# Peptides against a protein of PDB entry 5Z08: the designs that were tried, part 115

Target 1, 168 residues: chain A of PDB entry 5Z08
Amino acid sequence: RQKDEWAKKTSSLMKQLDWFIGEHLGAMLAAEELGGPVVGELMEIDPDDLSAGFNAHGKLKKATSQPDLDRRQRRIDDIWGPQDEQGQAHKRKRGADEALAASAEMRDLIEQLMNKLVEAGGDNSATYVEIPRESAAARFLVRSKVAMFHPNDARRLRLVDFGRDLDD
Target 2, 222 residues: chain B of PDB entry 5Z08
Amino acid sequence: GLPRLIDAIEEASKIPAKRRQTPIKPTIEKLTTHLYTHGASPDSLLRLADLLTLRNHLDQASLAAITRNLYPSSTVSDEVVLRFIGALGHGQLKPTLALQALFLRWLVMVYHLLENPGVLGQVYGVLFDLLDTAAIRPQLCHLLALVTRRKHVRPFRIQAILTLSRQTGGDPNLTGLLRVFKNYYPEIIVGDATKGRASAFKHPDPQWRQHLDEIQQRRSEA

## One batch from the design tools (peptide; made by RFdiffusion4, then SolubleMPNN)

Design b2_p15_6_s3 (from b2_p15_6, 9 letters changed)
Fold by OpenDDE base, seed 2:
Order: C-alpha cells, then structure tokens, then sequence
Structure b2_p15_6_s3 (fold): chain B 168 residues (1-168), chain C 222 residues (1-222), chain A 15 residues (1-15)
C-alpha cells in the first residue's frame, strides 16, 4: 500500500518534471547553448557593454568591433532578434531540434544523478556522474542548487542529497 | 536639522522597539526626506555609517530606508568606507546579508566621490575572500571590477575565481570580473571554466545617480 | 523508492 502510493507520487512528479523540461526549460537551455541568456539569470547585459570591457579606471570601454563577439551577438539576435521571414522556418526547426536535444540531455542527466545517488547507498564518492561536457543543463542544475561539481574535477557532478536532512 | 534627527535615532537605537516611548518611524521618515533633499555631510555620513553597521535595535526596514537615501553632499571619507567594509561577512554582530548587499551597491554608486579610492585597494583581499557568499556576490563583483588593479591580479586569485566560477555553474558576475582580470593578463581564458555570459556591471540605479548629481551640483553653486 | 521520491521532491522544489 505505502509503496504503491510512493510509486504513484513519483510517477506524478516525474510527469510534472518532464512537462517543465519539455515545455519551458528545454528552449531556454538551447538558447544558452547557442550563446543566448543564462537560464534563470536575466541580467540585462547589453552585449555591447560586455564587449567593451572595463578600462584601467573601472569604466566601460567603448565596444571595439571584435569580429568574434559579432558572431555570438548575431546568434543571439538570430534567436531573439526581429524575425526576418525567410530564415524563420529553418531557424524554427533548428531551434525546435535544439530544444528537444536540450530537453533530452537535461532529463537524462537528472535520471543519471538520481540513479547514482540511490545506488551509492550513502557512499558520497560513488554518487558522482561523469559528464562528457559542461552543458547548459549541468550548469543550470548547479545554479539551482540541485547538483554540485566535484571540487577538483569539473567532469564529475553529483545530486544534492535532499533526503539526508530528513534523517536528522 | 540633520544632526538633531541623527541624535534622536541614535538614542532610539539603544532601546528595544518594545521599550520605546515613541514610535521611531516618523523620525526615520524625516531623516530620509532630509537626506533626499540635502544629502549628508561627511560628519553626518560617519554617524549614519555607525548606525547602519553597528549592532543596535533599529529594524531592517529603517536601516534599508536610510541606506537607500544615503546621498553624500560632498566626498566620502576613508573612515566611512572602512565602516561599511568592516560590516561585511558572516557573524552575529554583522548586519544581514541583504543590508550588506545594499552597502556594496552604495559603495559602487558613490565610488567616484571617494576621497581616496585607494582605500578599497588596501582591503581588496577582504572583499575578494567574500566572493563565495552568493547573496552579496553580484554587488561585490561590481565593486571589485572598479577597484581591481594590476597588483591585485595574482595567480592564486585567478585560480580561485576560475574554481568558484565552475562551482557556481558560471555566475555571470564572476565571468565579468574575470574579463576585468584579462585586461591586465590577456592570457587568461575567461570561457575555459564556464560558457556563461559575463556581467556588464551597469550602474545599479540611474535615477539615484541623477539625483546624486543634482545634490552635488547644488553644493558647487553654494 | 522512498529515497527516490524525496530526491525528486527536492529537485522539484529547487527548479
């Protein structure tokens, strides 16, 4: 009986998580991977002000046209800029594919993190997942205080043990 | 005048709110109105800095209201700066982290009025060691971006901020500070630890700046 | 099962 209730609650929460990832988070993560805004940190950062940097006196420099910054800004403008008509269908399809890929990556990462924490049986050294890259998904989980990197190895990520605080 | 208002608040700050004979709110409102209209002299700034940074019985809303209206009518002394820096960090005698964030924001907004900007450079280590405190990190990075000089950019600090940047999942304020470091050491790879965006460190409050400029201008005409 | 539920609840509270 109680085990069945836990299974039902787990299934319900997993569906809610999958919905949140698919409908909201995936597109934002894809935007971050493409050089868009960092998820959850809407800093009103004018890219021009960022490119300008700070002078020796702590004042913003005037944006010197560095060509590589123009490419990132173009990608952001391509994602969020005014929709020019003809490139929209390919950009929409690519954006949808990237959002789906980001959603899948986030879902798989969360599942791996949960499974490793459950399997470790309290051994903190065994709770780490090896990540192939520092993804937008991994960074988001760390910013949200859901996960932590290994202090000495950025390829190792673990879930924060939310269950430990209940046993004290 | 302003000194009498400060006297009344200083006396009230020694007494728990439940034991005060008169509500302090009307006096705080008079103080904040006066500060908004005329600003604070160097002597008044020092007294207000003590009220804001020392443990007393003033409520957080009153302390925040004073801080938001803390317009200098003149320059800001080293002593005033050091009172605010000394109030940073963790501890039962320290102000709340929310109030500390307001102090750091204030220091950013009045940085151009410091009598000696070098004073912040002398306490650079104290400020830098607080970067792990998430609640004050945005304003702290902004202040450090203004203060940083070649002498502060050391290998151990570069490594510390790169490590912290990874551990925070690419905090844009840390990335912004690394860009300032890169101005002194071009070989620093800002994106190596995190693919996050950098902060631009824009002025925190343009309206506050404009009002400060009006107060400063009235002094130059007098 | 109970541990997995607690972890999932914790994740959902922070997202």
Amino acid sequence: as target 1 above (168 residues)
Amino acid sequence: as target 2 above (222 residues)
Amino acid sequence: EAKRLRELQGIMEHL
Scores: peptide ipSAE 0.250, ipTM 0.546, DockQ to the pose 0.281
Fold by OpenDDE base, seed 3:
Structure b2_p15_6_s3 (fold): chain B 168 residues (1-168), chain C 222 residues (1-222), chain A 15 residues (1-15)
Amino acid sequence: as target 1 above (168 residues)
Amino acid sequence: as target 2 above (222 residues)
Amino acid sequence: EAKRLRELQGIMEHL
């Protein structure tokens, strides 16, 4: 009975977390990865906004003609690319794909962090996950005090053990 | 044994979770435990590949758990590889992009066990055309980095990666793939947009690799 | 299972 209640509660919380990541956090993380604002500074980023990209100040790139050749080609493709329904659909699809990628990365990272903490059996040295890069997801978890980097190795991330405060 | 566990899961996969007489989770746990301990034979791998890639009533957590424990005890056949490649991309009948990323990660981790590594080279175009799908791009770039040969490095693909790199703001995985291309054609200008650290395409899971090596070693001793 | 739930609760409280 109690184990079943714990399993149900865990499942419910996981669904809520997955929803939060998928519906809200993923787009914000994708914006940060694309050079947008840090997560929490801009709420409700539309996938269409992600596709427009961000300026050097993390603001939505208005269609301003900055002459950087690579930006020009993108802009020429954005201006003169088929503004047909297909071009807009491709741009929207891309923003959605970046948000989905960020969501998947965050979800996988949380799962790895949780699994390592459970597997370590109290050995703090065994709780570290090796991260391939300092992602927006990793930075967000650290800023939120959900995770912490190894003091000597920024490639190692661990979950904060929230369970310790209950055994005291 | 493993075949009986697969039989039970195959039968359960035909039935919606709400209509199952018995919870499938205990059987999935037995399967994953068996896979972790013994690995999967070529025949079992094919059956599991079908369960993972074909639309059925298994939950995503179960599919992910099977994929994470999909240790080959032997080699990986072309048929198994093609099942996973066929499952990639967009479509209502295809697995979720999250599961596809796990499949690509798996292919990276078992690349050295492929009976014919050339099979991935034959489907190189299919893989390359999926680079626009951000959710699978990291693992896809890693796989392409392993598979890429001089014959695959064509002007249109170079331009496609450069365009996509500009479009993504310099995705480090695309930059990593461009560096692989540059090894074959040094004249490739990896543009200034690639100021980001290129992905080093490190092994995705060192512990998984170690455990795979242990399973493979037991086969060599038998 | 209880540990996993506590960890999830802690994560959700900080998000």
Scores: peptide ipSAE 0.252, ipTM 0.363, DockQ to the pose 0.226
Fold by OpenDDE base, seed 1:
Structure b2_p15_6_s3 (fold): chain B 168 residues (1-168), chain C 222 residues (1-222), chain A 15 residues (1-15)
Amino acid sequence: as target 1 above (168 residues)
Amino acid sequence: as target 2 above (222 residues)
Amino acid sequence: EAKRLRELQGIMEHL
């Protein structure tokens, strides 16, 4: 009975996390990876905003009515892509694909972090996940105090043991 | 002469310092003095490049001293260049990052003496992929600034530099390299991470250049 | 299972 209730609650929370990552966080992480704002500085990023590009401060460049300034401030992909309707469709698709990729990376990273912490059985040395790169996802988890880097190796990330902090 | 000094150092490089019957330092000093006075021929440069880039028992101070006095008396072959490029990066068989930075600095200073400057353009990808290595980045950006042509300025490389520039808090050397890229594609937005003063990639050692020019001039008169 | 639930709760509280 209690195990079934815990399994149901875990499943419900995982669905909520997946929704949050897929609907909100993925686009923001993709924006950070593409050179946009740091996650948390911009509350909502439309996939269309991912296609429009970010200024050097990570702020969405509003399509200002001045076509010459907007042309100079387009992303590199906007410069090298075809300027036709197909090029715009390809940019929108690329923005959506980057958001999906960032969502998948965040999901996988959280899953690996949780699995390693459970498998470690209290051995702190075994709780580390090896990350191939310092991604926006990894940085976000560290900023949110969800994860910590190894003190001597920034390629190793561990989940904060929230269960231990509740038992103390 | 120089070949005999190189022979002695090559033999000594095979033996650990504690097992050498004779101290190597006096031989290194004779070598560096000879290099400073006369420079190195293409054949001597190749042999010295092998001593500098291959794992041996020479101490870091000796390797650095040879590198600082590695004046070409003439041209620098593709083979010599490729020895130094092949020594770059991470690995147990690679030279120290400090020595790699000296090699990159040397390549910058002798760039005008390369028999084929195009050889660096062929290995452009190898050089570019090392930009994440902070210890060699200043000299690497300077070398890339010399080597970069329109064919190398690709969207993925522009984005890679922009990403790395953000990750490094706006390294002025990366900003300098982006400005070189912008010369080929003016539409490249050197973003606000580049509000920092870009490196101008000035000659690393004007005195070394002047002394090199004197060595080169003596050969043209002979 | 209880540990996973606590970890997930902690993650969601910090996100």
Scores: peptide ipSAE 0.250, ipTM 0.353, DockQ to the pose 0.248
Fold by OpenDDE base, seed 4:
Structure b2_p15_6_s3 (fold): chain B 168 residues (1-168), chain C 222 residues (1-222), chain A 15 residues (1-15)
Amino acid sequence: as target 1 above (168 residues)
Amino acid sequence: as target 2 above (222 residues)
Amino acid sequence: EAKRLRELQGIMEHL
């Protein structure tokens, strides 16, 4: 009886999480991967302020054209800029595909993190998932305080054990 | 005048709110109004810095209100700066992290009025070691962005920012600070952490800046 | 199962 209630609640929460990832988070993560805004932060990027740096007197220099910022701004403009109807359709399709991919990556990562935490049986060394790359999904989970990187290895990520704080 | 208002608040700060015979709020409002209109002299700034940084019985809202209206009418001394820096970090005798964030914001906004901007460079290590404190990190990174010179950009600090950036999931303020470091050492590979956006460290409050400029102009005409 | 639920709750509270 209690196990069945826990299983039902777990299933319900998983469905809610899957919905949240699919409907909201995936597109934002995809945008971040493409060099868009960081999920959850309105980044005021003034490319001019960033490229400018600070002079010896601590004043913002005037923006020198940094090609990498121009590439990112172009990427942002390429993501968000008005392109012709055909370009918009291809962008929408690509954006949808990238959002789906990001959603799948996030879902898989959460599942792996949860499974490793359960399998570890309290051994913190065994709770780490090896990640192939530092994805927007991984970064988001770390920012959200859901996951933590291994202190010495950025390829190893673990879930924060929320269950410990309830037993104290 | 301002000194008498400070005297009254100093005396009230020694007494718990529940034991005060007179509400302090009207006096705080008079102080903040005066500060908004005229700014604070160097002597008044020092006294106010002590009120803001030392443990007393003033409420957080009052301390925040004073900090938000702490317009210098003149320059900011090293002593005033050091009071605020000394108030940073963890400890029971330290101000709240929320108030510390306001102090850092204030230091950013008055940086151009420091008598000796080099004083912040001398305490650079103290500031840098607080980057792990999330509550003050945005303002701290902004201040460090202003203060950082080539002498401060050391391999261990580069690595510390990179490590902390990873541990924070790419905090844009850390990325912004690392870009400042890269200006001094272009060879700094800001790795995958730079794939994120960086903070631009814009002025925290343009209206506050404008009002400060008006107060400063009145002094130059007197 | 109870642990998994607690973890999911914690995840959802932080998202």
Scores: peptide ipSAE 0.250, ipTM 0.556, DockQ to the pose 0.280

Design b2_p15_6_s4 (from b2_p15_6, 8 letters changed)
Fold by OpenDDE base, seed 5:
Structure b2_p15_6_s4 (fold): chain B 168 residues (1-168), chain C 222 residues (1-222), chain A 15 residues (1-15)
Amino acid sequence: as target 1 above (168 residues)
Amino acid sequence: as target 2 above (222 residues)
Amino acid sequence: EKRRLLELEGIMKHL
C-alpha cells in the first residue's frame, strides 16, 4: 500500500517535471546554449565584454576583434535578427529542435543524477555523474541548488540529497 | 539561565584578566556547555555577537570557544549577521583574523537559519573586497559561494577574482568561487586557474551541523 | 521508492 502510493506520487511528479522541462525550461536552456540570456534572468554582460577583459579600474578594454567572437554575435543575430518568412520556418524548426534537445539533455541529466544517488547507497563518492560538457542544463541545476559539481572535477555532478531526512 | 551567564561574562569582559576577582574560565565553560546543550535564543545570540565582535578584555581562547559553540536555537537576525560582517577586515578595533575566520565559518554553517539571507547580498561588496586577505579567504569564498547571485557577478568582480587567482597561484577557493560565477555567466573563461584544484565548499564541520540540527529539532517540538 | 519521491519533491521545490 505505502509503496504503491509512493510510486503513484513519483509518477505524478515526474510527469509534472517532464511537462515543465518540455514546455518552459527547454527553450530557455536552448537560448542559453546559443549565447542568449541565462535561464530566468537577462544577461547584463556582453560576452564580448568578458572576452575583451577589464582594466585595473574595472573598465572595459577595447575588444580586440578576435574572429571567434564573430560566431557568437552571429548566433545572437541569428536568434533575434529579422525573420524572413522562409527563415522563420527554418529558425522556428531549429529553435524547436534545440529546445527539444535541451529538454532531453535536462531530463536525462536529472534521471542520471537521481539514479546515481539511489545507487550510491549513502556513499557520497559514488553519487557523481560524469557530464560530457558543462551544459546550460548542468549550470541551471547548480544555480537552482539541485546539483553540485565535484570540487576537483567540473565534469562530475551530483544531486543534492533531499532524501537525507530518511537516514537521520 | 543563559542570560545570567552572558551578564557575568559581559561584566568580566570590561575588566582586564589580571584585575578580575574571579576567574572567567569556569563561567565560559558553563556558557559553552549551555550553548552546546540548548543553543542561543535570538536575544542571547545578539549579546554574544557583541561580546565576540567588540573589543573587550576576553582572551582569544574564550572568544574562539564561544564562537565554536554558537548554536542558534532558532533563526539568526540581520542584526547578528551585520555584527559579524562589521567585525571583518583590518583595524585596531577589529577582532583577530583568526577569529574573523571563525565568524565566517559560523555564517556558512548557519546560513540556512538566516531570517533574511538577502542581507549578505546587500553587503556583498564588503565581503568581496576582503578576498585579498589570505587568512580569511577560504571561509570568505565559501560564504560568497552561498551568497552570490547574478546581480553580484559583475565584470569588474570577474576580472578582480581572475587577477587575484593569478596572483595567488590559483587558490582553490578562488577557483571554486569562479566556478560559481560561471554558473551565472557561462562565457567566463576560468583560464589556467582551471588547472588548479577547485574547493568543494563542503560543510566545514559535519558534527557541528548534526548537533545544530538536534538543537533546532528540540525547538520545533516545544 | 520513498527516496526517489523525496528527491523529486526536493527538485520540484527548487525549480
Scores: peptide ipSAE 0.266, ipTM 0.373, DockQ to the pose 0.378
Fold by OpenDDE base, seed 1:
Structure b2_p15_6_s4 (fold): chain B 168 residues (1-168), chain C 222 residues (1-222), chain A 15 residues (1-15)
Amino acid sequence: as target 1 above (168 residues)
Amino acid sequence: as target 2 above (222 residues)
Amino acid sequence: EKRRLLELEGIMKHL
């Protein structure tokens, strides 16, 4: 019974996270990877709108900012893509493809970080994921205090052990 | 005259200091005095660029003294520029990083005398890829700030500066270069890592510029 | 399972 309830809650939260990554974070991460603005440092996205996206109970507040994200991605695409009409269509497609790729990268990274922490069984040395590069996704997780780099190796990333911090 | 002084230094540069029959220092002093008074013609400037950039037996103090007095009396050719650009970076055959910093500073100070300023835009990638070299970064950022056009501002270069800014703890020169990029693309957010003081890229030596202007004026009146 | 939930709740609170 309790295990099934935890599994249901986990599944629900994972769906919310996947939605947040896919609908919001992916486009911003793609923008950062493409040399656009750093996620969370966007002046016109109130960092409070993204940070206010989650309540104290881990529920996504309805981010009213879907229209603004599409406008931002369009602006980035308008800046870096070809100026011709065929270029605008190709820009939009490329921006969408990059946002999907960034969403997949973030999702995979979070999953690897969570899996390593669970598998480590309390061994902090075994909790590190090897990252091929310092991606926008990795940097975002570190800035958000969700993950930490190894002190001697920036290619090794671990999830912050929230299980300890929530039980205290 | 200047050509004869260059001839003597070229011959001396082929011989190790311990095997020279005559000290080179007096000839270097005559050269630097002549350069300070009259500047270097395009032909002399090319020969001096080769002496400064190619591996030879001249001491670092002499090379630095020549570089500090390398006033063009006229324009600076693409060939001269490319000699100095080719001398940048790491390698056993390349000048010291301290001398490379002086070359970059010189290119900044003579930028307005280039026959074709576009030549630096053609080698923009070579310059940009050297930003990780801390010893030359201040002068390199200043040169890139002069050279940068809209065509050079690319996503991967924005990201490279942002990454390097984080890794360096917010180097003011990188922040200054990112501000130049922002002039072309206002949506570039100079994030918290770049909230530091940006370099204004002021002229590195006002006295050197004034003296250069005097040399240039004498030639326009002749 | 509980640990995975706690980690996910922690992630969601910091994002």
Scores: peptide ipSAE 0.211, ipTM 0.316, DockQ to the pose 0.272
Fold by OpenDDE base, seed 2:
Structure b2_p15_6_s4 (fold): chain B 168 residues (1-168), chain C 222 residues (1-222), chain A 15 residues (1-15)
Amino acid sequence: as target 1 above (168 residues)
Amino acid sequence: as target 2 above (222 residues)
Amino acid sequence: EKRRLLELEGIMKHL
């Protein structure tokens, strides 16, 4: 009975988290990955604003036509190319695709962090997830005080143990 | 005076209507007339809050009539506020959802008379978690619109409102609350949820407000 | 199960 209530509540919270990631956080994370504002500094990122790109100051870039920009910057510029109808449609699609990718990355990272913490059985050394890069998702979780980097290895991330008060 | 009327109603509230020796309705009418004319002191407000929020044998019409005439003659204490907040939600020991909606409406109308407006900010989570209760949502959104500060606007709450807005087909009160959140974080994409109609959270009863102002003015002249 | 719930509640409180 209590396990079923906990499972139901867990499922409900997971659905809320998935919705938050998919509908809000994904677009903001995609913007940060694309050199946009840090998540929490700019909370309104229209997918159309994700498609305009960000300058070195985290402000929306005007669509500039220059061809020789780096592949990541080309993704930004292809997301943010001239305001012709075809360019806008490609921009919206790429902005949506980057938001979906960021949502999937965040969801997977949270799931890995939770699973590792549960599996570790109290061994703090076993709670770390290896991350391939310092993503916007990883940085966001650390800024939010949800996760912590390993003190000596920025490629290792662990969930903050919110359940610690149960073992006391 | 008002204390004697409250005493009589408190004693009657302990007894089922069918077992009362005298009808309570004339005493309720005297109470509501007195409240309309003079308002309620802080001490009387606390006693009336207990009558309204605690399970007793008073009928719903009497409770609603008292609530509609619950004019403060002065300030509203934290204790009075907490009685009404404690009465919110689902439970057999709690007031009806219709009466809870009247309590929330009352809190909106007397918000400017609270001794400590911050008390509602301390119970913000309790209020926010009740947004799924459709029967009280309109008044709850209005109260939250008054209470919300930057510290309350958190990502999980933004998300919860947007989820609930989608589930309700874009409730105008939820859209109105999201617009209030946007005032603190202009960067909140209220997106498709805010393209809809939003509540402006106008004062629920202008005549009640005017009469409250008249009662409050008489106190300043005394 | 309870630990997973507490972790989710903690995550949701900080997000």
Scores: peptide ipSAE 0.264, ipTM 0.368, DockQ to the pose 0.336
Fold by OpenDDE base, seed 3:
Structure b2_p15_6_s4 (fold): chain B 168 residues (1-168), chain C 222 residues (1-222), chain A 15 residues (1-15)
Amino acid sequence: as target 1 above (168 residues)
Amino acid sequence: as target 2 above (222 residues)
Amino acid sequence: EKRRLLELEGIMKHL
């Protein structure tokens, strides 16, 4: 009985999480990966800057583009630049594909983090997931205090054990 | 069954207590017992939401008793959620603030059963604008802590909650909500008012949670 | 299962 109740709640919360990731978070993560605003870092937007909307000329200062950053920056111009109708359709499709990819990456990362925490059986050393890169998803989870990097290895990420505070 | 009990209560709710031929209390007790045992179906839940949120001749104790036993047997529809949200705030046609606090507590406790959690995000502004209402603030902050997404964390809302926090002497529920906002914007200076214990927004009623889970479990086995 | 639920509740609180 209790196990099945927990399973149902878990399933319900997972559906809500999946919805949130798919409908909201994925697009923002994709924007961050493409060199857009960091998910969670709205810098000091003066109340006046928010009311003004992002003017079309919001010059993101040229970060010193390593050549791989230039490809991503071109994608921003290809996302936000004045595009002809055909260019806008391809841009929207590409933006949707990147949002889907970011959603999938976030979902997979959360699932891996949760699974490792459950499998570790209380061994904190076994709770770390190896991440291939510092993704927008990984950074977001750390900023939101959902996950923590290993103190000596930024390629190792663990879920914050929210369950510990209930047994004390 | 539950529909017949609701029918009887709906009819009684149209009549002032002094003009009722039969006491409604026994029917309310039967309804609350049924709700405790079986929960409310989506259809019954909507009808009960109307009874709870619309002005009628039911006494506050009966309305509170129904709300405390309002276990969904299934999901909670957007329509049910919107009935409770529409009942919030000040007005002669609105439920008492005490009952509104129970509704917000209920929404917190059933949040995981919403058919569309996004519905609360759509009415986020309505909820946020009620933070000045002290009587409902604890439960409202808890609900907002669940509902808040990055899109809702706007500078005007950050400033509004900071201002309200100063005006209230650092209400721990507002500090708790600011902490949720800070998860989205780490640069938010939750000022010296954070020397107060932020509310952890723990589940309001663990026993109610457990009983809800038992009711929900029976649905999956059917 | 309880642990997974608690983790999800924690995640959902922070997201």
Scores: peptide ipSAE 0.269, ipTM 0.404, DockQ to the pose 0.375; fails the geometry check

